# Designs tried in a protein design run: peptides against a protein of PDB entry 5Z08. Part 75

Target 1, 168 residues: chain A of PDB entry 5Z08
Amino acid sequence: RQKDEWAKKTSSLMKQLDWFIGEHLGAMLAAEELGGPVVGELMEIDPDDLSAGFNAHGKLKKATSQPDLDRRQRRIDDIWGPQDEQGQAHKRKRGADEALAASAEMRDLIEQLMNKLVEAGGDNSATYVEIPRESAAARFLVRSKVAMFHPNDARRLRLVDFGRDLDD
Target 2, 222 residues: chain B of PDB entry 5Z08
Amino acid sequence: GLPRLIDAIEEASKIPAKRRQTPIKPTIEKLTTHLYTHGASPDSLLRLADLLTLRNHLDQASLAAITRNLYPSSTVSDEVVLRFIGALGHGQLKPTLALQALFLRWLVMVYHLLENPGVLGQVYGVLFDLLDTAAIRPQLCHLLALVTRRKHVRPFRIQAILTLSRQTGGDPNLTGLLRVFKNYYPEIIVGDATKGRASAFKHPDPQWRQHLDEIQQRRSEA

## One batch from the design tools (peptide; made by RFdiffusion4, then SolubleMPNN)

Design b2_p13_1_s3 (from b2_p13_1, 5 letters changed)
Fold by OpenDDE base, seed 1:
Structure b2_p13_1_s3 (fold): chain B 168 residues (1-168), chain C 222 residues (1-222), chain A 13 residues (1-13)
Amino acid sequence: as target 1 above (168 residues)
Amino acid sequence: as target 2 above (222 residues)
Amino acid sequence: RPTKYEALRLAMA
C-alpha cells in the first residue's frame, strides 16, 4: 500500500516535472544557452517554492511567479529576435527549436542522474554522471541545490542525496 | 622640435642598446618633456604609435614613459587608434601585456578626442575576445564600457561575460561591463554576478585629464 | 524504503 502510493506520487511528480521542463524550463534554459538571462537566480525557487510547489495533496501549486516568468521569457524572445516580420517568424521557430532541444537535454540529464543514483546502490562514488559540457541544465541543477559537481572533477555531476539528510 | 626628437628615437630603435653610440635616455627625456608641455600633433601621434606598437629595440621603461606622456594636442585619427588595437593580444611580435594595458588606459583617457569614436565599435569583437586576458581586463572592460552600444549587446557576448565572471569568481570589471549591457537590456538576469562589487569605470587619472585639457585649450586659442 | 530515486526509475520506466 505505502509503496504503491509512493510510486503513484513519484509518477505524478515526474509528470509534473516533465510538464514544467517542457512548458517553462526548456525555454529559459535555451535562453541561457543562447546568452540570455541565467535561470534560477531569479527563481529563488525558494526550496519552499519547489517544496511548496506540491501541495500536501501532491498538486503543483502554480508558482504565482509563473506569469512573470512567461512575460520575461516572451520579452527576451522579442528583444533578441530579428526586427523584420520574416525574421520574427524564423526567430520564433528557432526559439521553439532551441527550447525543445534544451528540454530534451534537461530530461536526459535528469534521467541519467536518477539512473546512476539507483544503479549505485548506495555507493556515492558510482552516482556521478559524466557531462560533456557545463550546460545550462547542469548549472541550473547545481544552483537549485538538486545536483553537485564532484569536488575534484567538474565534468562529474551527481544528485544531492536528500534521502540521507531526511534520516538524520 | 618634436619631429627631430622622433627621428633620433626611430633611428636608435633600430639598433640594440649595447650597440648604440649614444645613450637614448636623454633623448627620451627630451621627448617626454616636449610631449608633456606641448602634446603631439596627429602626425607625431602616428609616428609615436608606430614606435610604441611595432617591435623595436627600445626598452620597456622608455616605451611606458612615452605612453604616459602621449598627450594629443588635437584629435586622434582612426589610423592611430587602429595601431594600438592591432598591438593587443598574445604574440611574439606584440608589445608586452603591461604596455598593452597602458595603451588601453590611454584610449580610455583620449576617447573624447577620437575623430571617429565609431572605429572602436567596428573592432568591438576584437576587443571583446581579449576579455580572458587577465592582465589587460581592467582597462579593456573600461574601454568596452565606453564603446558598447545596443548593437554590440548580443546573446553570445552576454553568455561569454557570465561564463568568464563565474570562472574569475566575479571580477568587478566584468560585473561593471555586464551592468552596461543591462542598461540596454534590463531583462538580462545576471543573478549573483550583479550582487557583487562592480567597477564604476571612473577616469583612471584625473591629473592626466586636467593636463590634457590644458594642452587642448592652448590649441583652440592658436 | 524505496529511495526517492527508485520510485523515479519506476515512474520513468
Scores: peptide ipSAE 0.014, ipTM 0.277, DockQ to the pose 0.199; fails the geometry check
Fold by OpenDDE base, seed 5:
Structure b2_p13_1_s3 (fold): chain B 168 residues (1-168), chain C 222 residues (1-222), chain A 13 residues (1-13)
Amino acid sequence: as target 1 above (168 residues)
Amino acid sequence: as target 2 above (222 residues)
Amino acid sequence: RPTKYEALRLAMA
């Protein structure tokens, strides 16, 4: 009975989480990855409001930044860059694609974190996921106090185990 | 007068200290005394900016003393501003980071006397890209706090400050700059970075400001 | 105590 109720609650929460990631968090994470506002205070950032607020193009001179920074900066410039008429539809599509990518990254990260927690069988040392980069998703989970970095290795992320205090 | 003092210092600046026939220190003291009493005209400011920013044989103490007494008697031109901005960053031909910090502090203190404050907005990117330079960061953040407008608050800059804030353990100056950004975009989540101590960006030297005001008032009465 | 999922929900709420 309690397991079934827990399973139902878990399933419901997972659905709500998936919805939240898809509908809200993905866009916000994409904005953060693109150097927008950090996700952690509930900002109903309408993607349209974000786009409207940043319309003034400062021509960033191409600093010789690393190719990955250039890609992100290009994506930022693509999202926040001057909307020529044909560019609006492409920008909306690109913004949507970045939101989808961010949503997918968040989902994958959560899944990995949960799987490692289950696999660890109570060993906190085994609950760490190796992250290839400090993503907006990873940062969000840490800011939300849902995850924590390894004290000595910022490439290792684990879920905060709130459940251990219940079984003792 | 001030032009003759500058001439003498310019000539001395071309010669290594060990090869100078006369010590330059007395001339520097006369210059700084004159600057303290009368300020510098726009033309004199430009010449002094060149002395301060271009590589020469003047000692760091003399350069710092000139900078500390660099009271404008009038306005500060775009050209003067750009000399100081051009002197920022890393490079063998650039002034020391300590002197650069004094230049940034000076720009903060004379910001209200700029002929065109918009010039700093035009070079905003140059200033912003130097935030990783710890030695100048406090003054740089203060200057950016004055200069920042809505057009400068961009996603990549928000993220850059946030990243740098994490890397620095929450530098109060970066937190202060993030608060300025948040004033333009309240929807900027600064996370735990803004819960920390932020710089208030108070005037760096109230006595210097008061003395500047006295110099500026004398001009309005003439 | 909010479960891990409740904490996540609260963090997302």
Scores: peptide ipSAE 0.015, ipTM 0.290, DockQ to the pose 0.062; fails the geometry check
Fold by OpenDDE base, seed 4:
Structure b2_p13_1_s3 (fold): chain B 168 residues (1-168), chain C 222 residues (1-222), chain A 13 residues (1-13)
Amino acid sequence: as target 1 above (168 residues)
Amino acid sequence: as target 2 above (222 residues)
Amino acid sequence: RPTKYEALRLAMA
């Protein structure tokens, strides 16, 4: 009985999490990945601190002369650049694709983190997932106090085990 | 208790060593022993942070000994963090660069106990601008490696690290920090600055970590 | 007790 209730509650929470990722969080994470606002920070983003990409009027500042920074700035420019009609449709589609990609990345990361925690059998050193990059998903989990980076390696991420504190 | 030891040291810190009626060393030893055994409460941490960061008549060995035994028994407040950050840099009223390096090392070792890790992100610019200070650079890079978020990885900071890396002949700590930046922006061309050895930013003192964990566990059981 | 994470893994599977 109690195991079944726990399984049902957990299933319900996972469905809610999946919904939240798909409907809301993915788009916000995609925006962050594309140089938009950081999810969950009080958006007292002084427009001037966004100014590496955007001027005080929300216009993209000229790409600094490094061509590879230009590609990501082009992604920022493609996402936030001038609203020509053809640019808007491509921008919306690209935004939707990036939101789907961010949602998938978040789901995969959560799954890996959970799997590693279960597999570790209480060994905190074995609970780390190797992340290829510090994604918006990874950062969100850390900001939310759900995950933490390895103190010595920002490529290693683990879940915070809240379960131990409930059995005391 | 710890508060009485701090009171005695605070009073002694106002007086030059040659004018003290009683040697302070025995009281410092009692303090460090107490800190090693029990850690410091948030209130005690704040008082000790003031003793460590404000100019007083305590000797450098005593200040270093306190810093090396500054085990938090609980969390570390924003106010405590800001005292240590405010003590960084050059100036006649600032602690020695050797002591500043110990403060940065301490912040690295207690980073997981900060009430609000975001406070370090708010002062990121202050920390970053000190990277040219060679004496504190190793610990500063380690702290920045923990604190750095995407919002901090700006083109001007990338260029600043690249420039400083060239000027320093490829300091491994700067290379390590550039790798952290590259985790946020894989397209960062680090050129020759990444061909060198990078610091892994390992925990500065595993024994200190273990002892901190023991102190923290005693609190959770109480 | 299955850890909250085992239950989550089972629910995501």
Scores: peptide ipSAE 0.016, ipTM 0.252, DockQ to the pose 0.321
Fold by OpenDDE base, seed 2:
Structure b2_p13_1_s3 (fold): chain B 168 residues (1-168), chain C 222 residues (1-222), chain A 13 residues (1-13)
Amino acid sequence: as target 1 above (168 residues)
Amino acid sequence: as target 2 above (222 residues)
Amino acid sequence: RPTKYEALRLAMA
């Protein structure tokens, strides 16, 4: 009975997380991967500011510098560029595809992190997931204090064990 | 006594106002006067919670009057809390959003009298998922500010508040809740959302608090 | 007891 209630609550929570990733977080992570604002850092992205593009640090480019036709900026412009009617459908599709890719990456990363935590059986050394790159997803989880990098290896990421830290 | 007044109101609540032989208002006034003077025992609180949260034929003014005078004479049980939490959200069987806001306000004001404050932590997700409901958001944010612990501060919730804050043009209650989250994780990058105007989550009704303290003091002397 | 994460894995599966 309690296991079933817990399973139901966890299932509900996972559905909510999946929904959140798909509906909200994926698009924001995609924007970050494309050189947009860091998820959670820039709250107010004026659509007009999005059109100005972001520098390599996710800061708003000042309008005066010629949009360096850097491939990343093109992707930002493809996702967030001006509402010219015909270009919007392809831009929306690319934006949607990047959001889907970011959502998939976040889901996969969360799944791996959780699986490793379960498999580790309480051994914190075994809870690390090897990440191929510092993705927006990985950075988001670290900024949100849900995950931590290995102190000596930025390719290793683990979930923060919130359960243990509360019982100690 | 209070049980007899509740009995009379329970029976009246089953009958549409137009079919009642006697007006309910005098009985509601007697109830609210009694509650104001003596408060409600745990058993009476449960019965009143059912009257307030379950669909019946009581009018909104009567329900609001009972809620405004719902002084606990002792502790508030998990069962009472769960009745009010279960009454939140959208649906034809749910109380009005105005009444839900009063319930949330009540929970804020009696938070220190909960037998198990952890019960609210267990239903944290239910409360959090209702933040999009503008009519109850101020009181939800206040309650969440009291209830939030480190375990509740999760990335998806951080981002959900950030997104909702953008969508609402920076609701000061959401900004206040983000500040609470940041207190548990100072390194959470919440952007400029926390720099804006935030609710201080002050006690909603100082006079109500004072009167509650007087009722609670009488119990300690008995 | 399946850890919170096992239930999460099961719900993502």
Scores: peptide ipSAE 0.016, ipTM 0.288, DockQ to the pose 0.288; fails the geometry check

Design b2_p13_1_s4 (from b2_p13_1, 6 letters changed)
Fold by OpenDDE base, seed 2:
Structure b2_p13_1_s4 (fold): chain B 168 residues (1-168), chain C 222 residues (1-222), chain A 13 residues (1-13)
Amino acid sequence: as target 1 above (168 residues)
Amino acid sequence: as target 2 above (222 residues)
Amino acid sequence: RPTFYEGLRLALE
């Protein structure tokens, strides 16, 4: 009975988390990956403002036509190209695609982190997931103190064991 | 005594006001006077919680008057708490949002009398999901500020508050709740949201607190 | 007791 209630509550929480990732966090993570503000630092990202692109300091760039923009910036500009109706539609679609991709990355990362925690059976050394890159998703989890990097290897990420820290 | 007054009100609550043989107001006044003078026992609290939270024919003014005088003479059970929590949110069978705000305020004011404060932590998600409801947000944030523990501070909740704070133009209650979260995780990047004006979550009614203390003191002497 | 993470895994599956 208590296990079933706990399972239901956990399932509900996961659905809420999944919803939150899909509806809100994915777009913000996509913005960060695209050189936008760090998730949690910039409060006011209108999804429409994501379309304007971000400078190296995470501020909204005015659409400057400069040709030598870094491939990432070009990707931003290609995602966020000029306001012609076709350009805006393509921008919105690319923005949506990047948000979906970011959501998928976050979901996958969370899943891996959780799986490793379960598999480790309480061995904290075995709870690390190898991450191919320091993604916006990984950084977000670390900033939120839900995950932590290995002290000596930033390619290793683990969940913070909130349960153990409460029993000590 | 109080049980007889509750009986009379329970019976009257089943009947539309226009069809009542006697006005209920005098009985409500007797009830509220009794509650003010003596408080409510755990059993009486449960019955009153049902009257307040379940759909009946009592008018909003009467329900509000009962809630404002709902002084516990002893502890508050989990069952009583759960009645009030279950009454929160949107729905045709739920109390008005104004009354829900009074319930949340009451829970804040009696938090120290809960038999098991952990019960609120168990329903933390339910409470948190109601933060978008503007009418109850001030009291809800205050209650969450009391209830929040490290285990409740999760990334998705941090971000949800940040998002809602933006959408609301930086509601001081949300800012206050974010500060509570930051106390558990100082490294939480909350941007300018915590730099703004935040609610201090002061006791909502010092006079009510004083009177509650007097009622509680009488119990300890008995 | 299924850890929070076991329940999370089960919900993501």
Scores: peptide ipSAE 0.017, ipTM 0.320, DockQ to the pose 0.302; fails the geometry check
Fold by OpenDDE base, seed 1:
Structure b2_p13_1_s4 (fold): chain B 168 residues (1-168), chain C 222 residues (1-222), chain A 13 residues (1-13)
Amino acid sequence: as target 1 above (168 residues)
Amino acid sequence: as target 2 above (222 residues)
Amino acid sequence: RPTFYEGLRLALE
C-alpha cells in the first residue's frame, strides 16, 4: 500500500516535472543557451519550496505555481526576433525548436542523474554523471540546489541526495 | 619638425639598441615634447601607429611614452584605428598586452575624433572575442561600452559575457558592459552578475582630455 | 523508506 502510494506520487511528480520542462523550463533554458536571461534567478524557487515539496511524510506540497513566472515568460522570439514579419515567424519557429531541444536536453540530463543515483545504491562516488558541457540545464539544476558538481571535476554532476539528510 | 623626428625614430627602430650609434632616448623625448605641444597630424598619426604596432627594436618605455603623448591635432582616420585594432591579441608579432591596453585606452580617449566611428562597430566581433584576455579587459570593456549598438547585442554575446562573468567572479567591467547591453534589451536577466559593482566607464584621464581639447582648439583658430 | 529516487525509478519504469 505505501509503496503503491509512493509510486503514484512519484509518477504524478514526474508528470508535473515533464509538463514544467515542456511548457516553461525548456523555453527559459533555450533563452539562456541562446544568450538570453539566466534561468532560475527570477524563479526564487526557494530551494525550501522544492525541498518543502516532499515533507518527511511524503506529502507533495503543491509547488504553488507562482503566477509571476508565467507573465515574465517573454518568448525568446520577442526579444531577439528580426523586426520583419517573416523574421518574426522564423524566429518563433527557431525559438520553438530551441525550446524543444532544451526540453529534451533537460529531460535526458535528469534521467541520467536519476539513473546514476539509483544504480549507485547509496555510493555517492558512483552517482556522478559525466556531462559533455556546462549546459543551461546543468547550471539550472545546480542553481536550484538539485544537483552538485564534483568538487574537483566540473564535468561530473550528481543529484543532491535529499534522502540522506533526512536519515541523519 | 615632427616628420624629421619620426624619420629618425623609424631608422633607429630598424636597429637593435646595442648597435645604434646614438642613443634614441633624446629623440623620443623631442618627439613626445612636440606631440604634447602640437599634437600629431593625420599623416604623422599613421606613421606613429606603424611604429607602435609593428614589431621593431624600440624599447617598451619609448613606445609607452609615445602612446601617452599621442594627441591628434585633427581627426583620426580609419586606417589609424585599424592599425591599433590589428595589434590586439596574442602573438609573437603583436605588441605587449601592456601596450595594447594603452592603445585601447587611447581609442577610448580619442573616440570623439574618429572620422568614422562606425569602423569600430565593423570590427566589433574582433574586439569582443578578446574579452577573455584579462590584461586588456578593463579598457576593452570601456571601448565596447562606447561602440555597442543594438545590432551588436546578440544572444551568443550575452551568454559569452555571462559565462565569462561567472568565471571571473563578476568582473566589474563585464558587469558594466552587461548593463550597456541591458539598455538595448531591458528584459535581459543578468541575475547575480549584476548585483556586483559595475564600472561606470569614466574618462580614463581628465587631464589628457583637457590637453587634447586645447590642441584641438588651436586647429580651429588656424 | 523508498528514497525519492527509488520512487522516481519506479515511475520511469
Scores: peptide ipSAE 0.014, ipTM 0.269, DockQ to the pose 0.230; fails the geometry check
Fold by OpenDDE base, seed 3:
Structure b2_p13_1_s4 (fold): chain B 168 residues (1-168), chain C 222 residues (1-222), chain A 13 residues (1-13)
Amino acid sequence: as target 1 above (168 residues)
Amino acid sequence: as target 2 above (222 residues)
Amino acid sequence: RPTFYEGLRLALE
C-alpha cells in the first residue's frame, strides 16, 4: 500500500516535472541558450516570446525570420532576424524546436545524474556525469543547487545528495 | 553607389561561380574600394553581414576581402552583431572557422561603435561555450575580455577556463581571459594557470583602427 | 531496486 502510494506520487511528480520541463523550463532554457535571461530571472517565457528574441535588457523583442544556421546561431538569429511573416513562422517553429531540444537535454541530463547517483551506491566519486558542454540545463541545475560541478573538472556534474545529509 | 554594388554581389552569390555570366571579382574589388573610402552605412552593413554569414556561392577570398574592409561609417546595430555571432560554431551551414575568426576580430575592432554593447553580454554564454574551438579561441578570448562583466564571472566559468587552460597547456588567451575574471574577483585562485604568458589583448590592427577613425570623423563633420 | 528513472519511466508509461 505505501509503496503503491509512493509509486503513484512519484509518477505524478514525474509527470508534473515532465510537463514543467516541456511547457516552461524548456523554453526558458532555450532563452538562456539564446542569450536571453537566466532561468529564474524570467519566470514565464512563452515560446512565442522566444521566437521574438530578447533586447539588450533581456526583454522580448518582436519576432524576426532568419535561415537555417546551426542550432545556437539559429537561436541568436531568432532573437534578431528580419520580421517577414514566413520568417516569423520559421522562427516560431525554430523557437519551438529549440525549446524541445532544451527540454530533451534537461530530461537526459536529469536521467543521467539520477542514474549515476543510484549506481554509485554511496561513492561520491562515481556520481559524476560527464557533460560534453556547459548547457543552460547544467547551469540551471547548478544554480538551483540541485547539482554541482566537480571542483577540478567543469565537465563533470553530479547531483547534490540531500538524502545523505538526512541520515547523518 | 554602394547599394548597387551590393545588389550585384547578392545576385551573383545565388549562382555558382562556373555559371556566372560575368566575373564577380571586379565587383568585389569595387565594393572593397568603396568600403575602404566611405565605409558602410547601417543598412549596407546588414546586407553585407547577410552576404558574409549566410551560405552562398561567394568564394572565401571574396568573403575575407569584404570582411577586412567592413568599415562602419556610423554605428553597428544589434542585428548586424547577431548575424556575426550567429555565424559562429560548427555546422555545414556555418562559415569556415577562418572566416569566423575574421568576424570575431571585426567585432573586437568595432566594439566601441556598437549601438548596444550589452547585446554581446546577453550572448555571453554562446561565446563562452565556443572556447574549446581552437581556431577561433584567440579572437574569442579577446572579445570576451571586452564583454566580460561581474555578472558573467561565475564559478563554473572560472572552472571551465581553468580546465581548458590545463587541457591546452596554458593557452595565453585563456590566461588573459582569466586575468580579466580576476579583476572582478581578486580572490579567484588561479594557481599555476596564471604563471604563464597572458595575451595583452592589444588592438588586432592599428592601421585598420586609424582608417576607421578617419571614416568616423567624416561622419561627425557631416 | 528500480532506479528512480525506471520508476519514472514506468510511471510515465
Scores: peptide ipSAE 0.014, ipTM 0.264, DockQ to the pose 0.056; fails the geometry check
Fold by OpenDDE base, seed 4:
Structure b2_p13_1_s4 (fold): chain B 168 residues (1-168), chain C 222 residues (1-222), chain A 13 residues (1-13)
Amino acid sequence: as target 1 above (168 residues)
Amino acid sequence: as target 2 above (222 residues)
Amino acid sequence: RPTFYEGLRLALE
């Protein structure tokens, strides 16, 4: 009985999490990856307030920063740059595609983290997932105190074991 | 006067130390003494900025001594500021990172004397992109703390500081800069990065400030 | 008590 209730509750929570990832979190994570607000930190930054800061004279000559930083800046410029009609449709489509990609990355990361935790059988050293990059998804989980990095290796991420803190 | 001392040092800077007929050290000492007593005019300041930032045959100790005594007698022009900003970063033609840190410290200490403080805001991106350079980060964060306005606080820069803060184990200077960002956007959740030690960005040298004020006061009385 | 992790595994199967 209690196992079944717990399984149902966990299943319900996972469905709610999947819904939240798909409907809300994916878009916010995509915005963060695009150089937008950090998820949970800048939820109230009106896109218009960020757009107002891009005055027409802000052609800061692209210092050749690393390709990834340039890509992020381009993405911000794509989010907040001049809304021509063709640019809006491409922006909406690209935004939707990035939101879907971010949702998929978050789901995959959660799945890997959970699988490793189950496989580890209580060995904390075996609970780490190797992450190829520090994604918005990984950062969100750490900020939410759901996950933590390995103390000696920022490429390794694990779920926080909330169950242990209750038994001590 | 100061112009003649600068002329002598400019000529000596073109020649390798081993090929100089006369030692430059006595002339550098006269220059630094003059700067300490009277400060540098805008014209002299520009010439000294070129000596400090352009590759020449002056030794690092001499360049550091000039920088430590670089008291403006009046204002600091945009051109002088841009010479020092242009000298930042990595490259064979750039000054040493130790000297770059002294330049950034100098810009912090003379910030209130800039003819146009907005010039630093125009090069904000250039300064911000150098935050990964550990040797200059303390002074760079302090300068950015002075220069930062609402228009500079962008999501990608917030994220960049957060990422760099994690990679550095929570550098107090980055935490301090992030607190400055939070003043413009209070909703920025800095998480555990703000729970750590933050730099207060106090004046780097109170004695230097006092001496600068004395030099500046003499200008207002003339 | 099934650990939070056992329940997550069951929810992901």
Scores: peptide ipSAE 0.015, ipTM 0.272, DockQ to the pose 0.207; fails the geometry check

